# Designs tried in a protein design run: peptides against a protein of PDB entry 5EIB. Part 145

Target 1, 366 residues: chain A of PDB entry 5EIB
Amino acid sequence: VDLEPGTMDSVRSGPFGQIFRPDNFVFGQSGAGNNWAKGHYTEGAELVDSVLDVVRKESESCDCLQGFQLTHSLGGGTGSGMGTLLISKIREEYPDRIMNTFSVMPSPKVSDTVVEPYNATLSVHQLVENTDETYCIDNEALYDICFRTLKLTTPTYGDLNHLVSATMSGVTTCLRFPGQLNADLRKLAVNMVPFPRLHFFMPGFAPLTSRGSQQYRALTVPELTQQMFDSKNMMAACDPRHGRYLTVAAIFRGRMSMKEVDEQMLNVQNKNSSYFVEWIPNNVKTAVCDIPPRGLKMSATFIGNSTAIQELFKRISEQFTAMFRRKAFLHWYTGEGMDEMEFTEAESNMNDLVSEYQQYQDATAD
Target 2, 366 residues: chain A of PDB entry 5EIB as posed
Amino acid sequence: VDLEPGTMDSVRSGPFGQIFRPDNFVFGQSGAGNNWAKGHYTEGAELVDSVLDVVRKESESCDCLQGFQLTHSLGGGTGSGMGTLLISKIREEYPDRIMNTFSVMPSPKVSDTVVEPYNATLSVHQLVENTDETYSIDNEALYDICFRTLKLTTPTYGDLNHLVSATMSGVTTCLRFPGQLNADLRKLAVNMVPFPRLHFFMPGFAPLTSRGSQQYRALTVPELTQQMFDSKNMMAACDPRHGRYLTVAAIFRGRMSMKEVDEQMLNVQNKNSSYFVEWIPNNVKTAVCDIPPRGLKMSATFIGNSTAIQELFKRISEQFTAMFRRKAFLHWYTGEGMDEMEFTEAESNMNDLVSEYQQYQDATAD

## One batch from the design tools (peptide; made by RFdiffusion4, then SolubleMPNN)

Design b2_p17_4_s2 (from b2_p17_4, 6 letters changed)
Fold by OpenDDE base, seed 1:
Structure b2_p17_4_s2 (fold): chain B 366 residues (1-366), chain A 17 residues (1-17)
Amino acid sequence: as target 1 above (366 residues)
Amino acid sequence: SAAQERARELQARRRAR
């Protein structure tokens, strides 16, 4: 789905374009112009019914519909505005199904789009209320990984998207291969989301290795485990050491000893015990899948529900506030039928979310 | 005008949840 035809043409002409049904390509002509209000209220609102018709058709073809997965950006107008409209409409029609998102967070290191803080804040307001689980994929963290860890001098969208794809493949492993922990979206939500509003995940993927160093690194379970818990390996620009993990899932892939995985996972938890809440028992879950990802002998994927995720929301909030105080570009949104009150409501709800994370960070076992 | 009316209707439906 897009409000621009060119994106859909790029997907269709791509190496995997043939895996999608041609009739499942729903697109507009005008785009959203990086305006959340165009995506949500005008251009996106005109296209949403056509998308819902496809969603219904595909849902009816499922033997067991678990839920929905949306991949979108929060900085753009279509992914943010129309994406959150679509989530809202799907949740109305399928209230008993899981809503999962892969939400790409904007960064001024990656994009010069000035209004991204508005689009992100307005989107987060919708995601707090209308998703059950959201993977926060932060372009700032992806850029920093590409530059610092992968030693890419000029990270491209291709380099960032490679990390996104590896992460998405990792976190969906348990859904795609039988006999795994979190084998369905509902079990994942039960294990990862102790509080309904606190459903924003910090993902990570290992191994992350520069092209020049790949040939010299042995992939071992201890190295994967250590890298997976390293703050520099997080795909959200948050330091886990500044917060506490509410819940963690680790997904190992490849031929390895389950005993060694369990030992290393226990060791890393014990070493980092100060960064876990003590009042949620059995809050770390581990899965091992014998099938490695393509091109790797083994990998580990991390899913963290951490109170440190508030650093990401604080960054967006600070950028939002700096623009909103000046009413910068506000007329682009109000011209599409938005009220200034909706900006204030979205800012308030995101600040409430930050406060909730802080409250649970500071909570002790009674 | 029609786009603004649709926007207001969508906003009103969200506030009612």
Scores: peptide ipSAE 0.028, ipTM 0.678, DockQ to the pose 0.874; fails the geometry check
Fold by OpenDDE base, seed 4:
Structure b2_p17_4_s2 (fold): chain B 366 residues (1-366), chain A 17 residues (1-17)
Amino acid sequence: as target 1 above (366 residues)
Amino acid sequence: SAAQERARELQARRRAR
């Protein structure tokens, strides 16, 4: 789905364009112009019914519908505005199904789009209320990984999207292969989300190696485990040491000893015990899949529900507040039918979410 | 939410044009 036709042509002409049904390409002509309000109330609102018709058709063809997965950006107008409109509409029609998202957080390091903080804040407000689980894929973190770890001098969207694809492949491993932990979206939510509003995940991937070092690195279970818990390997620009893990899932892929994985996972938990909440028993889950990702002998994917995710929301909130106090570009949103009150409500709800994470970070076992 | 109601109202107004 897009509000622009050119993105659909790129998907169709791509190496996997033929896996999608032609009728499932729903697109507009005018785009959202990086405006959440165009995506949510105007251009996106004109297209949403056509998307819902496709969603219904595909849902009816499912033997057992678990839920929905949306991949979208929060900095643009289409992914943010129309994406959150779709989530809302799907949630209304399928209230008993899981809503899962891969939400790409904006960064000034990656995009010069000045209104991204508005689009992100307005989107987070919707995601707090209408999703069951959200993977926070932060362009800040992706850029920093590309630049510092992968040693790419000028990271491209292609380089960032490669990390996104590796992460998405990792976190969906348990859904795609039988006999794994979190084998369905509902089990994932039960294991990862102890409090309904606190459903934002910090994903991570290992190995992250520069092209020049890849040939010389023997990947071991201890190295994967250490890298997976390293803040530099997180796809969200948060330091886990500044918060506490509520829940963790680790997905190992490749031929390895389950015993060695369990030993290394126990060691990393013990070493980092101060960064876990003490009042959630058995809050770390581990899975091992014998099938490695393409081009790697082994990998580890991390899913963290950490109170440190508040650093990401604080960054967006600070950027939002700096623009909103000046009423910068508000006329672009109000001209599409938005009220200034919707901005204040979205800011308030995101600040409440930050306060909730902080409360649970400071909670002690009695 | 108030936002969802507004989205519905805006859609209804556009369909009536």
Scores: peptide ipSAE 0.022, ipTM 0.633, DockQ to the pose 0.133; fails the geometry check
Fold by OpenDDE base, seed 5:
Structure b2_p17_4_s2 (fold): chain B 366 residues (1-366), chain A 17 residues (1-17)
Amino acid sequence: as target 1 above (366 residues)
Amino acid sequence: SAAQERARELQARRRAR
């Protein structure tokens, strides 16, 4: 789905364009112009019914519909505005199904789009209410990984999207292969989301290795475990050491000793015990899938529900507040039929979310 | 496409920093 036809042409002409049914390409003509309100209230609202018709048709073809997965950006107008409209409409029609998102967070280091803080804040407001699980993928963290860890001098969107695809493949491993932990979206939600509003995840992937070091790196379970819990491997720009993990899932892939995995997972928990809440029993879950990812002997994917994610929301909130106090570009949103009150509501709800994360960070076992 | 042009502009701006 896109509000611009050229995006669909790029997907269709790409290496995997033929895997999608032609009838499932739904697109507009005008685009959203990086405006959330165009995506949500005008251009997106004209297209949403045609998307819902496709969603219904695909849902009816499922033997067992678990839920929906949306991949979108929160900085752009289509991914943020129309994406959150679609989430709302799908939630209304399928209230008993899981809503899962891969939400790409904007960063001033990666994009010069001035209105990204508005689009992100308005999107987060919708995601808090209408999603069950949200993987926070921060363009800042992806850029830093590409530059610092992968030693790419000029990271491209292709390089960033490669990390996104590896992460998406990792977190969906248990859904795609039988006999795994979190084998369905609902079990994942039950294990990862102890409080309904606190459903924002920090994903991570290992191994991350520069091209120059790939030949010399032995892939071992200890190295995967150590790298997976390293703050530098988080796909969200927050430091887990500044918060506490509510829940963690680790997904190992490849032929390895389950005993060695359990030993290393116990060791990393014990070493980092101060960074876990003590009042959630058995809050770390581990899965091992014998099937490695393409081109790797072994990998590990991390899913963290951490109170440190508040650093991401605080960053967005600070940028939002600095623009909104000046009413900068506000007329571009209100001119599309949006109320100014929705900005204040979105800011308030995001600040409440930050306060909730802080409350559970400071909570002690009674 | 407008998306590819925006991506190229962002890459050009990053190379200029």
Scores: peptide ipSAE 0.000, ipTM 0.342, DockQ to the pose 0.019
Fold by OpenDDE base, seed 2:
Structure b2_p17_4_s2 (fold): chain B 366 residues (1-366), chain A 17 residues (1-17)
Amino acid sequence: as target 1 above (366 residues)
Amino acid sequence: SAAQERARELQARRRAR
């Protein structure tokens, strides 16, 4: 789905264009112009019914529909505005199904789009209310990984998207292969989301490999475990040492000893016990899949529900507040039918979310 | 705290599923 035809044509003409049914390409002509309000109330609202017709058709063809997975950006008008409209409409029609998102958080290091803080804040407001699971894929973290860890002098969207694709492949492993822990979206939500509003995940991946480095160094289980818990391997720009893990899932892939994995996972939890809440028993889940990712002998994917995610929301809130106090570009949104109150409500709800994370960070066992 | 009580209630609901 896109409000611009050129994106869809690029996907269709690409090496994977044949993976999708031709009838499942739904697109507009005008685009959203990086405006959330165009995505949500005008251009996106005109297109949403045609998307819902396709969603219904594909849902009816499912023997067992678990839920929906949306991949979108929060900085752009289509992914943010129309994406959150689509989430709302799907939630209304399928209230008993899991809504899962891969939400790309904007960063000034990656994009010069000045209104991204508005689009992100308005989107986070919708995600808090209408999603069950959200993987926070932060362009700030992706850029820092590419630049600092992978030593890419000028990170491209291709480099960032490689990390995104590796992470998405990792977190969906249990859904794609039989006999795994968290084998469905609902089980994942039950294990990962102790509080309904606190459903934002910090993903991480090991090993971090550049597209050009054939140095697929065979990592050991101890090295994978250590890298997976390193803040430098997190796809969200948060230091987990500044918060506490509510829940963790670790997904190992490749031929390895389950006993060795369990031993290393126990060791890393014990070493980092101060960074876990003590009042959620058995809050770390481990899965091992014998099938490695393509090109690697083994990998580990991390999913963290950490109170440190508040650092990401604080960054967006600070950027939002700095623009909103000046009413900068606000007329672009109000001209599409938005009220200034919707901005204040979205800011308030995101600040409430930050306060909720802090409250659970400071909570002690009785 | 109300937060801890809600946490316990949610954990109890998880054990019951």
Scores: peptide ipSAE 0.018, ipTM 0.565, DockQ to the pose 0.018

Design b2_p17_4_s3 (from b2_p17_4, 6 letters changed)
Fold by OpenDDE base, seed 2:
Structure b2_p17_4_s3 (fold): chain B 366 residues (1-366), chain A 17 residues (1-17)
Amino acid sequence: as target 1 above (366 residues)
Amino acid sequence: SAAQERSRRMQAERRAK
């Protein structure tokens, strides 16, 4: 789905274009112009019914529909505005299904789109209410990984998207292979989301490898485990040491000892015990799949529900507030049918979310 | 800024595909 035809033509002409049914390409002509309101109330609203018809058709063809997975950007008008409209409409039609998102967080280090803080704040408001689980993928963190860790002098969108693809492949491993922990979206939500609003995840991946580095060092289980818990490997620009883990899932892939994995996972929890809440029992879950990802002998994928994610929301909120106080560019949104109250409500809900994360960070066992 | 230069480079890369 896109509001621009050129993106769909690029996907269709690409090496994987034939994976998707031609009839499942739904696209507009005008684009959203990086405006959430165009995505949500105008251009996106004109296209949404055509998307819902495809969603219904594909849902009816499923033997067992667990839920939905949306991949979108919160900085752009289509992914943010139309993406959240789709989430709302799908939630209305399928209230008993899991809504999962891969939400790319905007960063001023990667994009010069001035209105990204508005698009992100308006999107986060919708995600708080209408998703069950959201993977926070921060373009800043991806860029920093590419530049600092992978030593890429000039990171490209291809390099960032490689990390996203590896992470998405990792977190979906349990859904794609039989006999895994968190084998369904609902089970993942039950294990990862102790409080309904606190469903924003910090993903991580090990080993971190660029598309050009053919030297796949066969990492050991200890090295994979250590890398997953390193703040430098987080796909969200938050330091886990500034918060506490509510829940963690680790997904190991490749031929390894389950015993060694369990020993290393216990060791890393014990070393980092101060960064876990004490009042959630058995809050770390581990899965091992014997099938490695393509090109690697072994990998590990991390999913963290951490109160440190509030750093991401605080950053967006600060940027939002600095623009909104000046009424900067608001006429672009109000001209598409938005009320200024929606901005205030979205800001309030995101600040409430930050306060909730802080409350649970400071909570002790009764 | 270095961020704007990166953004422009990435946008140019997207348009060239």
Scores: peptide ipSAE 0.006, ipTM 0.430, DockQ to the pose 0.019
Fold by OpenDDE base, seed 5:
Structure b2_p17_4_s3 (fold): chain B 366 residues (1-366), chain A 17 residues (1-17)
Amino acid sequence: as target 1 above (366 residues)
Amino acid sequence: SAAQERSRRMQAERRAK
């Protein structure tokens, strides 16, 4: 789905364009112009019914519909505005199904789009209410991984999207192979989300290795475990050491010793015990899938529900507040039929979310 | 800034596809 036709042509002409049905390409003509309100109230609202018709058709073809997965950016107008409209409409029609998102957070270090703080704040407001699980992916964190860890001198969107695709493949492993921990989206939510509003995850993937060192790196369970818990390996620009993990899932792939995995997972928890809440019993879950990713002998994927994610929301809130107090570009949103009150509600809800994360960070066992 | 240069490069890459 896109509000621009050229994006669909790029997907269709791509190496995997033929895996999608032609009738499942739904697109507009005008685009959203990086405006959330165009995506949500005007251009996106004209297209949403055509998308819902496709969603219904595909849902009816499922033997067992678990839920929906959306991949979108929160800085743009289409991914943010139309993406959150779609989430709302799907939630209304399928209230008993899991809503899962891969949400790319904007960063001023990667994009010069001045209105990204508005688009992100308005999107987060919708995601807090209408999603069950949200993987937070920050373009800054992805860029830093590409530059510092992968030793790419000039990271491209292709390089960033490669990290996203590896992470998405990792977190969906348990859904795609039988007999795993979190074998369905609902079990994942039950294990990862102790409080309904606190459903924003820090993902990570290992191994991350530069091309020059790939030949010399022995992939071991200790190295995967150490890299997976490293703050520099997080796909969200937050330091887990500034917060506490509410819950963690680790998904190992490849032929390895379950005993060695359990030993390394226990060791990393013990070394980092101050960074876990003590009042949630058994809050670390581990899965091992015998089938490695393509081109790797083994991998590990990390999913963290950490109170450190508040650093991401605080960053967006500070940028939002600095623009909104000046009423900068506000007329571009109100001119599309949006009320100024929705900005204030979105700011309030995001600040409440930050306060909730802080409360549970400071909570002790009674 | 290095951020603006990266942003411009990435925007140019997106437009070239």
Scores: peptide ipSAE 0.012, ipTM 0.439, DockQ to the pose 0.019
Fold by OpenDDE base, seed 3:
Structure b2_p17_4_s3 (fold): chain B 366 residues (1-366), chain A 17 residues (1-17)
Amino acid sequence: as target 1 above (366 residues)
Amino acid sequence: SAAQERSRRMQAERRAK
């Protein structure tokens, strides 16, 4: 789905374009112009019914519909505005199904789009209410990984999207292979989301290795375990050491000893015990899939529900507040039918979310 | 847990507004 035709043509002409049904390509002509309000109230609202018709058709073809997965950017107008409109409409029609998102957070290091803080804040407001699980994929973290860890001097969107793809493949492993922990979206939500509003995940991936170092790196279970808990391997720009893990899932892929995985996972929990909440028992879950990812012997994917994710929301809130206090660019949104109150409500809800994370960070076992 | 009940209550109160 896009508000621009050119993206659909690129997907259709791509190496995987034939995997998708032609009728499942729904697109507009005008785009959202990086405006959430165009995505949500105007251009996106004109297209949403056509998308919902496809969603219904595909849902009816499912033997057992678990839920929906949306991949979108929160900085742009289409992914943020139309994406959150779709989430709302799908939630209304399928209230008993899981809504899962891969939400790409904007960063000034990656994009010069000045209104990204508005689009992100308005999107987070919708995600708090209408999603069950949101993987926070932060362009700032992706850029920093590409530059610092992968040693890419000039990271491209292709380099960032490679990390996104690896992460998405990792977190969906349990859904794609039978007999795994978190084999369905609902079970993942039960294990990962102890508090319904606190459903924002910090994903991480290992191995992250520069091209020059790949030939010299052994891939071992201890190294994967160490790396997936390293803050430098997190796809969200927050430091887990500044917060506490509410819940964690680790997904190992490749031929490895389950015993060695369990030993290393116990060791990393014990070593990092101060970074876990003590009042959620058995809050770390581990899965092993014998099928490695393409091009790797083994990998580990991390899913963290951490109170440190508030650092990401604080960054967005600070940027939002600095613009909104000046009423900068508001006329672009109000001209599409938005009320100025919707900005204030979105800011308030995001600040509430930050306060909730902080409350659970400071909570002790009674 | 008491924390899970508080969170469920806060979410229910927000949805009821």
Scores: peptide ipSAE 0.008, ipTM 0.514, DockQ to the pose 0.027
Fold by OpenDDE base, seed 4:
Structure b2_p17_4_s3 (fold): chain B 366 residues (1-366), chain A 17 residues (1-17)
Amino acid sequence: as target 1 above (366 residues)
Amino acid sequence: SAAQERSRRMQAERRAK
């Protein structure tokens, strides 16, 4: 789905374009112009019913519909505005199904789109209410990984999207291979989301190795475990040491000893015990899949529900507030039928979410 | 939260338009 045709042509001409049904390509002509309001109230609202018709048709063809998975950006107008409209409409029609998202957070390091803080804040407001599980894929973190870890002097969208694809492949491993932990979206939600509003995940991936170093590094289970818990390997730009983990899932892939994985996972928890909440028993879950990712002998994927995710929301909130106080570009949104009250409600809900994370961070076992 | 109640109210008002 897109509000512009050019992205659909790129998907069709791509190496996997033929796996998608032609009728499942729903697209507009005008685009959203990086405006959430165009995506949500005008251009996106005109297209949403055509998308819902496809969603219904595909849902009816499922023997057992678990839920929906959306991949979208929060900085643009289509992914943010139309994506959150689509989530709302699907949630209304399928209230008993899981809503899962891969939400790409904007960064000024990656995009010059000045209104991204508005689009992100308005989107987070919708995601807090209408999703069950949201993987926060932060362009700030992706850029920093590409630049610092991968040693790419000028990271491209292709380089960032490679990290996104590796992460998405990692977190979906348990859904794609039988006999794994969190084998369905509902079990993932039960294990990862102790509080309904606190459903924003920090994904991480190991190994993250520069092209020049890949040839020489024998990856071990201890190295994978250590890298997976390193803040530099997080796809969200927050330090887990500034918060506490509510829940963690670790997904190892490749031929390795389950015993060695369990020993290393216990060791990393014990070393980092101060960074876990003590009042959620058995809050770390581990899975091992014998099938490695393509081109690697082994990998580890991290899913963290941490109170440190508030750093990401604070960054967006600070950028939002700095623009909103000046009423910068508000006329682009109000001209599409938005009220200024929607901005203040979105800011308030995101600040409430930050306060909720802080409350659970400061909570002690009695 | 007061924000959730406002969000729900705003969503309900949009559906009624």
Scores: peptide ipSAE 0.018, ipTM 0.599, DockQ to the pose 0.071

